# Peptides against a protein of PDB entry 6RGO: the designs that were tried, part 60

Target 1, 392 residues: chain A of PDB entry 6RGO
Amino acid sequence: MALKLLGFNQDATCFSVISSNKGVTIYNCDPFGKCFELEKSTSNDEELDFLVEMLFSTSLIAVVDKTIGASKRKKLKIVNTKRKATICELTFPHEIMDVIMNRKIICVVLKSDQIFVYDISCMKLLRTIDVRGEKLKSTSKFRNSEAVGDIGVRVSLSTDNNSILCYSSYSKSDKENAPLNDIVVFDALKCIQINVLPAVHQSNIVCIACSPDGMLMATASEKGTIIRVFKTIDTENDEPILVNEFRRGSRPSRISEMKFNHDNTLLACVGESDTIHIFALPVTTTEADANEDDTLQQSSHSLSSSINGLQYISKGLANRFGKIIVSKIPTQSQQRHVAYIKIPENAKYRIGFPKDTTNTIHICGEDGNYLVYSIPRNEVGPCTLVKSNTFD

## One batch from the design tools (peptide; aimed at target 1 T58 I87)

Design b2_p17_7_s1 (made by RFdiffusion4, then SolubleMPNN; from b2_p17_7, 6 letters changed)
Fold by OpenDDE base, seed 4:
Structure b2_p17_7_s1 (fold): chain B 392 residues (1-392), chain A 17 residues (1-17)
Amino acid sequence: as target 1 above (392 residues)
Amino acid sequence: MEEALKELQKLLEEERK
């Protein structure tokens, strides 16, 4: 049977799949088993297409039926999985491309490059973000969304209550074909823009991940060779802070998903390649514990060693090419993965990090495998398979 | 509408299934 993966929920306690014969199925990870099924309403051999976003391990899901007709593709259903009942339905002016949620916010991404931000508690619209309208009115030639294939606005939302929304935006370049290579950081609760990271890649951003706490963001372009990690809120001299630059590979390969673990120590990526890559992040020691009063006086010795050698790169004519703020991290400082998982070639996989086990990763494949891996801490190497289950 | 919102709020308070 053809399976289509919808992905893990926010805490990787569940994952959702489309089965061509059954419809939407949600699996619980531990204990492994079916926890919800939405039966196929049509007897036709039509390819099933759905968006399903699940709120953690709750009975709340958002569902978009994309299988048949332009009218259904514009409808978001909020469903109680325990009752198998629609609580409410929202209709949008354009096709729904993505839905993301936490305990406070639902974001709905449209084919029009609009993001609708809702208070989940009352389903009230808080903001409509028009990613095209933020581009100077003159250059808004409608990208015929049909001809640009899979290039649209990408979003990621923090899983915490701060509800930090990261989204891709069009560069302010006067070029007719400005790439989606800017990132906006948005407080979804207060409905304010917090930060803008201009030109984080040279090409369109195709994957974004926000950390669970909303403090970090990972980005990948269409090339998928470099992953960049930024601080979301913090800036240095009004410039974005690049925390890490990771090299996934030397060959172009699309990244479909990235995830941070719950303590921001790991970033995983998956896509069209035969390899899930896991990168280590530096532990930001929060200087919280500076309270110990210990007065010890010890001596001031002044080792003044003058490493003067900052070569003045000459002030040549900096033409008005917007500062590529990304100081080219020397290619030698591009970190590789610390761990990896080999997956079948041509199998689509999704990834999730469980909350309680920071060194465990959950993966599921369109091959019908649900796999749990242990991530090595002290060595660079393969992850160890801990648990395996199959689904249909 | 009010009953649907009450149901929605109840589901948002769920920690686990």
Scores: peptide ipSAE 0.567, ipTM 0.935, DockQ to the pose 0.520
OpenDDE base, seeds 1, 2, 3, 5: peptide ipSAE 0.565, 0.562, 0.565, 0.558; ipTM 0.935, 0.933, 0.935, 0.929

Design b2_p17_7_s2 (made by RFdiffusion4, then SolubleMPNN; from b2_p17_7, 7 letters changed)
Fold by OpenDDE base, seed 1:
Structure b2_p17_7_s2 (fold): chain B 392 residues (1-392), chain A 17 residues (1-17)
Amino acid sequence: as target 1 above (392 residues)
Amino acid sequence: DLEKLKELQKELEEEEL
């Protein structure tokens, strides 16, 4: 049967799938099993299309039925899974492209490049973000829908209560074809723009991940060869702080998803390639805890690769148009993966990091596999399969 | 609907415990 993956929840305790026969099914990861099923609203052999966002391990899901006609694609339902009841229904002016949430905020991304930000506690609209802005509304000839494959506004939200929203924005260009290569960092609670990272890639951003605490953000372009990690809030001399530049590969390949683990020590990426890549982030020793004198001499040869300070070679090539382009880090300072998982070719996979085990990753495939891997600590190499389950 | 919002709030509170 054709499975379509919807993804993991925020803590990787559950994942959601579309089964062509059953509709939406949510699986619990441990113990493995079905925890919710949303039956098809129609007996028609129509290809099922849904958005489902689960709020952690709660009974709350956000659902968009995209199967039945253009009108349903504009409806968000908040559903209680225990009661199988619709708590709230919202209708939008345009098709819903994405839904993300945490315990405080729901963000709804529309095909119009608008982000609707809601207070989840009362479903009050806090802000409508228009990513195109007023000037671009006049020149938005409908890009012929055929050639504009999946190029839209990308979003990621911190899983904490700080509710840091990162989204892709159009670069300041008078050109009708401005790329979605800027990032805006937004406080979703206060409805304030915190930061703007201009031209973080040369092409459109197709994947964004926010860290759980909202302090880091990972970005990938359509090329998917380089992943950049930035600080979200902190700036140095009003310039964006690039923490890491990771090389996924030399060949172009789309990245569909990225995730940080819960302690910001790992970043995983998955996409159209046969390989999930896991990268190590430098542990930011916050200077604060350095005062406890605990003399435990354990000679962990931390491969302190002295990341000698990435001296911002602030050779800002101020190109004649005043655009700050993030300088490419030299290839020698581009980090590779520390771990990897091989996945079947042409199988779509999704990834999640469980909260309880920082060195464990959950993956699920449209092949019907749910897999738990252990990430190696001391060696660069393959992850070890710890648990496997199947679903249909 | 005020009752539906109370249901939403209740389910949010059950996870903060």
Scores: peptide ipSAE 0.173, ipTM 0.808, DockQ to the pose 0.705
OpenDDE base, seeds 2, 3, 4, 5: peptide ipSAE 0.158, 0.167, 0.170, 0.165; ipTM 0.800, 0.809, 0.807, 0.804

Design b2_p17_7_s3 (made by RFdiffusion4, then SolubleMPNN; from b2_p17_7, 6 letters changed)
Fold by OpenDDE base, seed 4:
Order: sequence, then C-alpha cells, then structure tokens
Structure b2_p17_7_s3 (fold): chain B 392 residues (1-392), chain A 17 residues (1-17)
Amino acid sequence: as target 1 above (392 residues)
Amino acid sequence: MEEKLKELQKLLEEEKK
C-alpha cells in the first residue's frame, strides 16, 4: 500500500499519514496506535492528497483535501476528531499549499504566495500577507508558480503563544526571476513585521524551521548543503545575527523538514538523502539574574592582550547590492552534525522532537516504520534505536 | 455559529486527548 507522510504534530505525540486504501490516519506515539481515521470519501483510484495539521495532542485538526480532481483544494476544514465533525469551513481564492497552527494562530499559505493569518480562537482573519504583491511593487511579472515546480512561499510558526511567523520572501532585486531567498519574521498576534533577513541563501529557500520559543530560525536552500541558523528578533547594528552555519553535505540534496528540539540545543534535518542529520546549537546561557550579593573584592589584573590581527579585507567597490550575510562566515566555521540516523534510500521520513525528552527524536517513514532514537550527548556518532513500531 | 465557536474554544483549551 502506498503511504504518504503528513508529519508529526508540534510535540511529536502524534503523526499523520495518508493510506491509499483508508484515507487519513493519525497515530498516537505513546502508547502507539491509531487515534483517528478519516475515511476515503471516493471509490476512485485517484492518488489521495491531503494537508492535515494537528494542534498538539488535542482533538483539533485542520484538513485540506488536495486530491486531484477534488474541488476541495481551496477549502480548509477545522475538525473535531473525537466527534468526527467539521466545526468550521473556510474557502480561499486559491489552492491551499500549507497550513500551520499553534494555540493562538492558524496560518494558511496559498498557491498565490499569500499567507492568511487567523486568530484560531474565533477564526477571524487578522492579516493577509501578500508576499507576491510586495514583489509586484518592484516587478510586474507574475511568476507562473507552475513553471518553477515546488518553489513557493515557505512558512514556520513558533509553537508558543508569542506566535512568531517566519516566511520566505522575494529578494528586492530588479531581476524578473528574483529568488525566494529573503526571510521575514512576523509577529502573527500583533500583525507586525519584526525583522527582515535579506538574501540568507543564493537560491530559493525550500525549508524553514522556527524554534518552539520563536527566538531562532533555521533555513535551507534548494542546494540543501548549508543550513543557517539566525536569531529571529535580535539584530546587531540593524544586521541579522547568524548564530550557526551547518554543513549537511557536499552534494546537493533537498531538505524537506527541519526541527528544533524544545530547549533549542538541537536542530534536526531530513530530506532526499539517506541520512537524518542532528546538529548541536550553542547553549545560549540566559544569564539567570543571580541576584546573590556576594561582595568578594578580588583584584583588578589588567590583561591587556592586544589581539590586533583583523586583516583589512580591501574596500573593493562592491556595488550597493545588499550585503549577503553569507560572506562573513569563514567556510572553516561550518559545523557538521553531532549525530545522525541512517534511513533507507528513497524512503521519505518526517521528524519530531518530543517535549519531555530533549535527547530523543521521533521519526516516521513512508515504509511504515515509526522509530524512536536516543541522541548521543557527549560524542559524535549514530543515534541509538530505542523503540520501533510499524503502521499500515 | 456560537455553539461551534464554544466547541472550538474548548478544543483549544485541551492539553491531551
């Protein structure tokens, strides 16, 4: 049977799959088992396609029937899984490409490069972001989204209540074929743009992950060789802060998904390669306000060490093209993975980080495997398989 | 409409299934 993975929920307590014979199935991770099924409404041998976004471990799902020939590709359903009942139904002017949510916000991405931001508590539209319309103020030509394949606006949303939305935008280059290589950081609750990261890659961004707290984002381009991690809100001299640059590999390979763990210490990526890569992030020591008043006087020694050696890279007439942030990180600073998981070639996998175990990763494959791995803390190496289940 | 909104709000308050 052909399985298609839809992915994990925000806390990796559930994952969703499409079965060609059954329709949509949601599995619980622990205890492992089916917790919801949406039956196939049509007897036709049409390849089923769905979007399903689940709100944590709740009975709330957003569903889009994307099956070819279905007039439903523009229709979002909010469903109560316990009742198997549609609570709300929204119809959009264009095909729905993606749906993302947290406890406050639901975002709907359209084929028109529009993002509809809703208050989930009342399903009120807060904002329509027109990523293309912002470009059209500079360039008159509609990119036929059909001619560029899977290149569209990518989004990620923080799982917290701050509801930080990161999305890919078109560069302000006067070129008709400007890449989707800018990132916009948006407060989805206040409907305010917080930050813009220009030209974070040379090619289109195809994957974005926001940290659970919305303080970090990871980006990957079509090349998938380099992953960049930025601060979302903080800037240094009005320039974006690049925290990490990770090398996934030397060969081009598409990254389909990235996720942070719940404490922002790990970033995982999966895609078309035989390897899930896990990268360590530097622990941002939040200076806990250690208020302890301990008065110890000790002495002033003046170690003046004059590290003078900032070589003046010559002021060549670099044209006023926006400073590609890329040029400041030495290629030697590219960190590799700290851990990895080998997966079957050509098997599509999805990843999730459980909330309660920062060194555990959940993965599921279109091969029908649900796997739990332990991530090594103090060594670079393979992850250890802890639990396995199969699904159909 | 109000009943559906109350149902939606109740589901948003759920921690676990």
Scores: peptide ipSAE 0.578, ipTM 0.933, DockQ to the pose 0.567
OpenDDE base, seeds 1, 2, 3, 5: peptide ipSAE 0.566, 0.565, 0.570, 0.568; ipTM 0.923, 0.930, 0.931, 0.931; seed 1 fails the geometry check

Design b2_p17_7_s4 (made by RFdiffusion4, then SolubleMPNN; from b2_p17_7, 6 letters changed)
Fold by OpenDDE base, seed 4:
Structure b2_p17_7_s4 (fold): chain B 392 residues (1-392), chain A 17 residues (1-17)
Amino acid sequence: as target 1 above (392 residues)
Amino acid sequence: SEKALEELKELLEEEKK
């Protein structure tokens, strides 16, 4: 049967799939099993297409049926999975491309490059972000919707209550074909722009991940060879802070998903390559206020020594137009993965980090495999398979 | 509806199963 992966929820306790015969199925990771099933309404051999976003391990899901015709593709349903009932339905002017949520905010991305930001508690519209409207002030023709292909506005939302929204925006170039290579950082609760990171890649951004706390973001372009990690809020002399630059590979390959673990120590990426890459992040020592209590000097010689070579390359070269080009970290200082997982070629995989185990990664494939891997902390190498399950 | 918003609030306050 053809499976299509929808992905993991925010804490990797569940994942969602489309089965051509059954419709939408949500699996619980531990204990492994089906927790929800939405049957297909039609007996037709139509290719099922859905968006499903689950709110953590709750009974709340957002569902978009994209299978049949332009009308359903514009409808967002909020569903109670325990009752198998629609609580509310929203209709949008354009096709829904993505839906993301946390306990405070739901964001709906449209094919029009609009982001609708809602207070989830009352489904009140807080903001419409028009990513094209900012570009249209600069005379640029609408890219015909067909020629856009996979190039649209990308979004990521922090899983915390701060609700930091990172999205790709069009560069301020007078060129009709300005790339989606700027990042905007947006406070979704206050509806304010916090930061703008200009030209973080040379080509369109196709993948963004926000950290759970919203303090970091990772970006990848269409080339998918370099991943950049930035601070979201903090700036140095009004310049973006590049924390890390990772090399996924030398050959172009699309990155479909990236995720931070819950303590911001790891970044994973997956895509069209045979390899999931896991990168180590420098532990940002939050200055925890050193309250005085004398507790024991267990000298855990953590692997801090090799990470000290990441000079914060804040110094972008201002081009003649005052655009800060984020200085490329020298190719020799580009960090490689610290861990990896081999996956079947042509199998689409999705990734998730569980909250309770920062060195564990959950993965699932369109091959019907749900796999749990342990990530090595002290050595560069393959992840160890801890658990496997199959689904249909 | 008010009832639908009440149900939505109850679901938002759901902890881990």
Scores: peptide ipSAE 0.545, ipTM 0.928, DockQ to the pose 0.523
OpenDDE base, seeds 1, 2, 3, 5: peptide ipSAE 0.533, 0.536, 0.529, 0.542; ipTM 0.928, 0.926, 0.928, 0.919; seed 5 fails the geometry check

Design b2_p17_8 (made by RFdiffusion4)
Pose (drawn by RFdiffusion4):
Structure b2_p17_8 (pose): chain A 327 residues (1-135, 151-284, 335-392), chain P 17 residues (1-17)
Amino acid sequence: MALKLLGFNQDATCFSVISSNKGVTIYNCDPFGKCFELEKSTSNDEELDFLVEMLFSTSLIAVVDKTIGASKRKKLKIVNTKRKATICELTFPHEIMDVIMNRKIICVVLKSDQIFVYDISCMKLLRTIDVRGEKIGVRVSLSTDNNSILCYSSYSKSDKENAPLNDIVVFDALKCIQINVLPAVHQSNIVCIACSPDGMLMATASEKGTIIRVFKTIDTENDEPILVNEFRRGSRPSRISEMKFNHDNTLLACVGESDTIHIFALPVTQRHVAYIKIPENAKYRIGFPKDTTNTIHICGEDGNYLVYSIPRNEVGPCTLVKSNTFD
Amino acid sequence: EEEEQIEELQELLEEEE
């Protein structure tokens, strides 16, 4: 089958690709190279490694499952790339759905909507967050820099009236203190959530409305959450998969089950800005590095890696600059 | 054994800083 299940780095330095053949490879951007290659851990053809989230450019990797079910739900391994050795092997009572890391805090998301927060220096569990214990699945996002700030979707106070709903809660994982609770920002479920690298901004994706809403995160008034801007959906409602924020928080990238990738600018310093054509029934992931604000890195399951430029003052499409092919 | 694994993890983090 195709080379599916792409994962994208925080700093846009490299990306994680599960080659359907054997193991998982991690490439670099500049210069492009085979950065890390995981050996054979397979027994059938269509069984897939699912979850890999990494540090910036380091040797520290978070790896989850290999087998379809032998050791998948309850595993987390911490591996150094230069020596291929497992350091700490943590076990969890449910199935892992997502892992997000940063320089200070490691988050592990379970299928039962439990979020384990660790101080990465000693792997002491800071707090267990019973989201489904209070009231598709929970989408969680996190800031990249220090003062790392956690964002998760929570159910509303209408559990009695119906089973599924989605509001937003802002949480400071550094001090384990809940900062702001946002109300039902959508009339539908939440599909994907993106938080700014500095933790000041947040994006929301609805399944039905397909309109991205941006709220201030922490400095927002206590009385009411502050809405920043909204973005035109286009001609057709489409499911969104992954969104990213620029380092200066002027740009927002959006990707999903659509023909095009949309670029939204920010009035921090309107409907559409830059659009990147994309093959229809193929899936991609997004990133952009810290070095410049004009370059956007693209990861594709078709086997191509592309680097596009962004037009500052023109509403035109992006210009391709650099490309390379996968393995 | 667990303490040694944690010390190794800290050493790696220091090297990465």

Design b2_p17_8_s1 (made by RFdiffusion4, then SolubleMPNN; from b2_p17_8, 6 letters changed)
Fold by OpenDDE base, seed 5:
Structure b2_p17_8_s1 (fold): chain B 392 residues (1-392), chain A 17 residues (1-17)
Amino acid sequence: as target 1 above (392 residues)
Amino acid sequence: SEEKKLKELRELLEEEE
């Protein structure tokens, strides 16, 4: 059977898949088993395509039928899984490309490069962000939508109630073919732009991950060789704060997904390569809780790698020829993975971090494997397989 | 009613994880 992976929920308690014969199936991770099935509404032998966004382990899901020939590609359904019933339906002017949510906000990304931000509690539209309209205000030229291919606006949302939205935007370059290489940080609740990170990559951004608390953001370009991690809100001298630059590999490979763990100590990435990479982040000691005097000499071998403050010199010298020269951070500052998982070549995998076990990662593959790995803390090496299950 | 749907939506948002 052809399986298509949709992904994990926010806390990796569930994952969703499309089965060609059954439609959408949601699996619970522990205890492992089917918890929901959405039956195929059509008898046609057409390849099924869906967007499914889960809200943790709740009975609320957002569903878009993206099946070819379906007029439903513009319809978002909010479904109660316990009742198998549609509680809300929204229709958009353009095809839905992505849906992301938390307990406060739903964001809907359209093929028009528009982001619709809703208050989930009442399904009221809070804001329409027009990423093209913002570009048009800056560059005066319409980019015809047809030439963009698979390159669209990317989004990520914090899983917390602060609802920090990170999205890719077009650079202010006078070129008709400006890349989607800027990032905007947006407070989705207040509908305020907090920050703009200009030209974070040389090419289009294809993957974004926001941390659960919204304080960090990871970005990857079409090359997928370098991952950059930024602070979302804080700036130094009006410049973006680069926390880390990670090297995934020397060969170009598309990154399909990135995730932070719950405590922002790890960043995982997966894509078209045979390897899931896990990177260690510097523990930002929030100075606030340092006042409790408790003398427990637990020898935290702080791998205090002196991450000398890599000031991201955002000196995009727009040279006279409109080349945005992204200052290459010296290759010496590029960190490698601390852990890895080998996966089958050509198998698509998705990743999730469980909330309570910050050194555990959940993965699932279109090969029908659900796998739980332990991440080594003190050594650079392979993850250890802890649990395996199969699904159809 | 729309009000009944909004009530059901709130009940789902109040579900514990």
Scores: peptide ipSAE 0.585, ipTM 0.947, DockQ to the pose 0.598
OpenDDE base, seeds 1, 2, 3, 4: peptide ipSAE 0.583, 0.577, 0.578, 0.582; ipTM 0.945, 0.945, 0.942, 0.945

Design b2_p17_8_s2 (made by RFdiffusion4, then SolubleMPNN; from b2_p17_8, 5 letters changed)
Fold by OpenDDE base, seed 5:
Structure b2_p17_8_s2 (fold): chain B 392 residues (1-392), chain A 17 residues (1-17)
Amino acid sequence: as target 1 above (392 residues)
Amino acid sequence: KEEEALKELQKLLEEEE
């Protein structure tokens, strides 16, 4: 049967899939098994398409039916999985492209490049962010809808209650075809823009990940060769702080998903390549709690890779010819993966990090495999398979 | 109805993981 992966929840305790014959199925990771099934409402041989956003292990899910007709593609359903009942339904002016949530906020991304931010506790609209709105004053030309399938606003939300929203925005270049290569950092609770990172890539941003605490974000462009990690809030001399630059590969390959682990020590990426890459982040020792005296000389040979603070000088020299010169970060600063997983080239995979085991990664494939890997700490190498299950 | 739906929503948001 053709499976379509929807992804893991925030803590990788569950994952969701579309089965062509059954509809949406949610699997529990441990103990492994089906925990929820949403039956197909129609007998038609139409290819099923859904958005499903889970809220941790709770009985709350957000569902968009993208299969049947333009009307349903504009409807968000909040569903109680225990009751198999719709709690509420929201209708939007445009097709829903993405839905993300935490315990405080739900964000709905539309094909219009609008982000609707709601207080989830009362489903009250807090903000409508119009990512085009700054640009609409100059160019009335709707990008022809046909090429729009791959290039839209990307979003990521912190899983904590701080509710830091990162989204891609259009560069301020006077060019009709400005790329989605800026990042905006937004406090979704206060409805305040915190930061703007201009021209973080040369091409459109296609993948964003926010850390669980919202303090870091990772970005990848259409090329998928370089991943950049930034601080979300902090700036140095009004410039974005680049924490890391990772090289996934030399060949262009789309990154479909990135995830931080729960302690911000690892970043994983997956996409169209045969390899999941896992990168190590520098442990930001918050210097604060260094007061306790205790003398235990545990000779942790911290591989002090001297991460010389890569000042991302965004010398966005807007040269007179409207070339955004993204400052070439010196190729010498590009770090490689510390760990990897080989996956089938023809199968889409999704990734998740469990909360309690920071060196474990969960993966699932459209090949019907759910796999748990251990990540090596002290050596660069392959991850070790710990557990495997199959699903249909 | 709407108030009951909001109470149900709030209860689900209070579910532990």
Scores: peptide ipSAE 0.561, ipTM 0.941, DockQ to the pose 0.655
OpenDDE base, seeds 1, 2, 3, 4: peptide ipSAE 0.553, 0.545, 0.544, 0.557; ipTM 0.938, 0.937, 0.936, 0.939

Design b2_p17_8_s3 (made by RFdiffusion4, then SolubleMPNN; from b2_p17_8, 6 letters changed)
Fold by OpenDDE base, seed 5:
Structure b2_p17_8_s3 (fold): chain B 392 residues (1-392), chain A 17 residues (1-17)
Amino acid sequence: as target 1 above (392 residues)
Amino acid sequence: SLEEKLKELQKLLEEEE
């Protein structure tokens, strides 16, 4: 049967899939098994498409029926999985492209490049962010919506209660075809813009990941060759702080998903390539609690890779010819993966990091495999398979 | 009612993992 992967929840305790015959199924990771099934409402041989956002291991899910011909593509359903009942239904003016949530906030991304931010506790609209409207004040021409292929506003939300929202925005370039290559950092609770990172890539941003605490974000463009990690809130001299630049590969390949682990020590990426890449982040030792005297000489040979502070000088020299010169970070500063997983080239995979095991990664494939890997700490190499299960 | 639905929603948000 054709499986379509929807992804893991925030803590990788569950994952969701679309089965052509059954509809939406949610699997528990440990113990492995089906925990929820949403039956197909229609007998038609139409290819099923859904958005499903889970809220951790709770009985709350957000569901959008994206099946072709369905008037339901504009409807968000909040569902209680224990009761198999719709609690709330919201209707939007445009097709829903993405839904993300945490315990405080739900964000709905529309095909109109609008982000609707709700307080999840009462389903009250807090803010409508119009990513195009900021551009329309400068450029009167609506991009004809027909050429809106795979390029839309991308979002990521912190899984914590701080509810830091990162989204892609259009560059301020006077060009009719400005790319979605800016990042906005938004406090979703206070409904304030915290930061703007201009021109973080040369092409459209197609993948964003926020760290669980909202302090870091990772970005990838359509090329998927370079991943950049930034601080979300902090700035140096009004410039964005680049923490890392990672090289996934030399060949262009789309990145579909990125995830931080729960302690911000690892970043994983997956996409159209045969390889999941895992990168190590510098441990930001918060210098604060260094007061306790205890003399234990544990010779942790910390590989002090001298992470010379890569000042991302966003010399966005808007040269007179409207060329956004993205400052080429010196190719010498590009780090490679510390670990990898080989996957089938023809199978889409999704990734998740469990909360309690920071060196473990969960993956699932449209090939019907759920796999748990151990990530090596002390060496660069392949991850070790720890557990495998199959699903249909 | 709307109030019952909101109360159900709040209860689900208070579910531990």
Scores: peptide ipSAE 0.499, ipTM 0.933, DockQ to the pose 0.645
OpenDDE base, seeds 1, 2, 3, 4: peptide ipSAE 0.489, 0.478, 0.480, 0.487; ipTM 0.929, 0.928, 0.927, 0.929

Design b2_p17_8_s4 (made by RFdiffusion4, then SolubleMPNN; from b2_p17_8, 8 letters changed)
Fold by OpenDDE base, seed 4:
Structure b2_p17_8_s4 (fold): chain B 392 residues (1-392), chain A 17 residues (1-17)
Amino acid sequence: as target 1 above (392 residues)
Amino acid sequence: DKKKKLEELKKLLEEEE
């Protein structure tokens, strides 16, 4: 049977799949089993296509049926899984490309490069972000997304109540073919732009991850060779703060998903390669609670990898041709993975980090495998398989 | 009808993990 992965929920307690014969199935991770099924409405051998976003382990899902007809692709349903009932239905002017949510906000990305931001508590529209219109009043030409493949606006939302939205935006280049290589950081609750990171890659951004707390973001381009991690809100001298630059590989390979773990100590990436890569982040000591006196001399063997190279993306001198020279971080400062998982070639996998176990990763494949891995803390090496289940 | 749906939506958002 052909499985299509939809992904994990925010805390990796559940994942969703499309089964060609059954429709949408949601699995619980622990205890492993089916928790919800949305039956196929059509008897036809049509390839099923859905968007499903689950709100944590709750009975709330957002569903878009993309299988048939241009009208269905524009319709978002909010469904109560316990009742199998539609609570709310919204219709958009354009095809829905993505849906992301937390306990406060739901964002709907359209094929028109628009982001609709809603207060989830009342389904009131807070903002329409026009990613094209904000920079390019002139070029009304819809990118025929058919001709340029899966290049569209990418979004990621913090899982916390601060609701930090990161999205890809077009560079200010007067060229008709401006890349989607800027990042905008947006407070989705206040509807305020917080930050703009210009030209974070040379090519279109195809993957974004926001940290659970919204303080970090990871970005990858179409090349997928370099992952950059930035602070979302903090700036130094009005310039974006680059925290990390990771090398996934030397060969181009698309990254389909990235995720931070709960404590922002790890970043995982998956895509078209045979390898899930896990990178270590420097512990950002929030200086906050320096209050209580407890003298416990635990010998923190500081792995003082002197990552002194916080390289600001300085605005390279705008040479007369408007090329923002992203200062090439020296290839020596590019960190590699600290851990990895080998996956079958051509198998699409999705990743999730559980909240309670910062050194555990959940993965699921279109091969019908749900796998739990332990991540090594003190050594560079393979992850250890802890649990496996199969699904249909 | 709309009020009942909003009350249901609110209850789902208040579901503990």
Scores: peptide ipSAE 0.530, ipTM 0.937, DockQ to the pose 0.652
OpenDDE base, seeds 1, 2, 3, 5: peptide ipSAE 0.527, 0.521, 0.525, 0.528; ipTM 0.937, 0.936, 0.933, 0.938

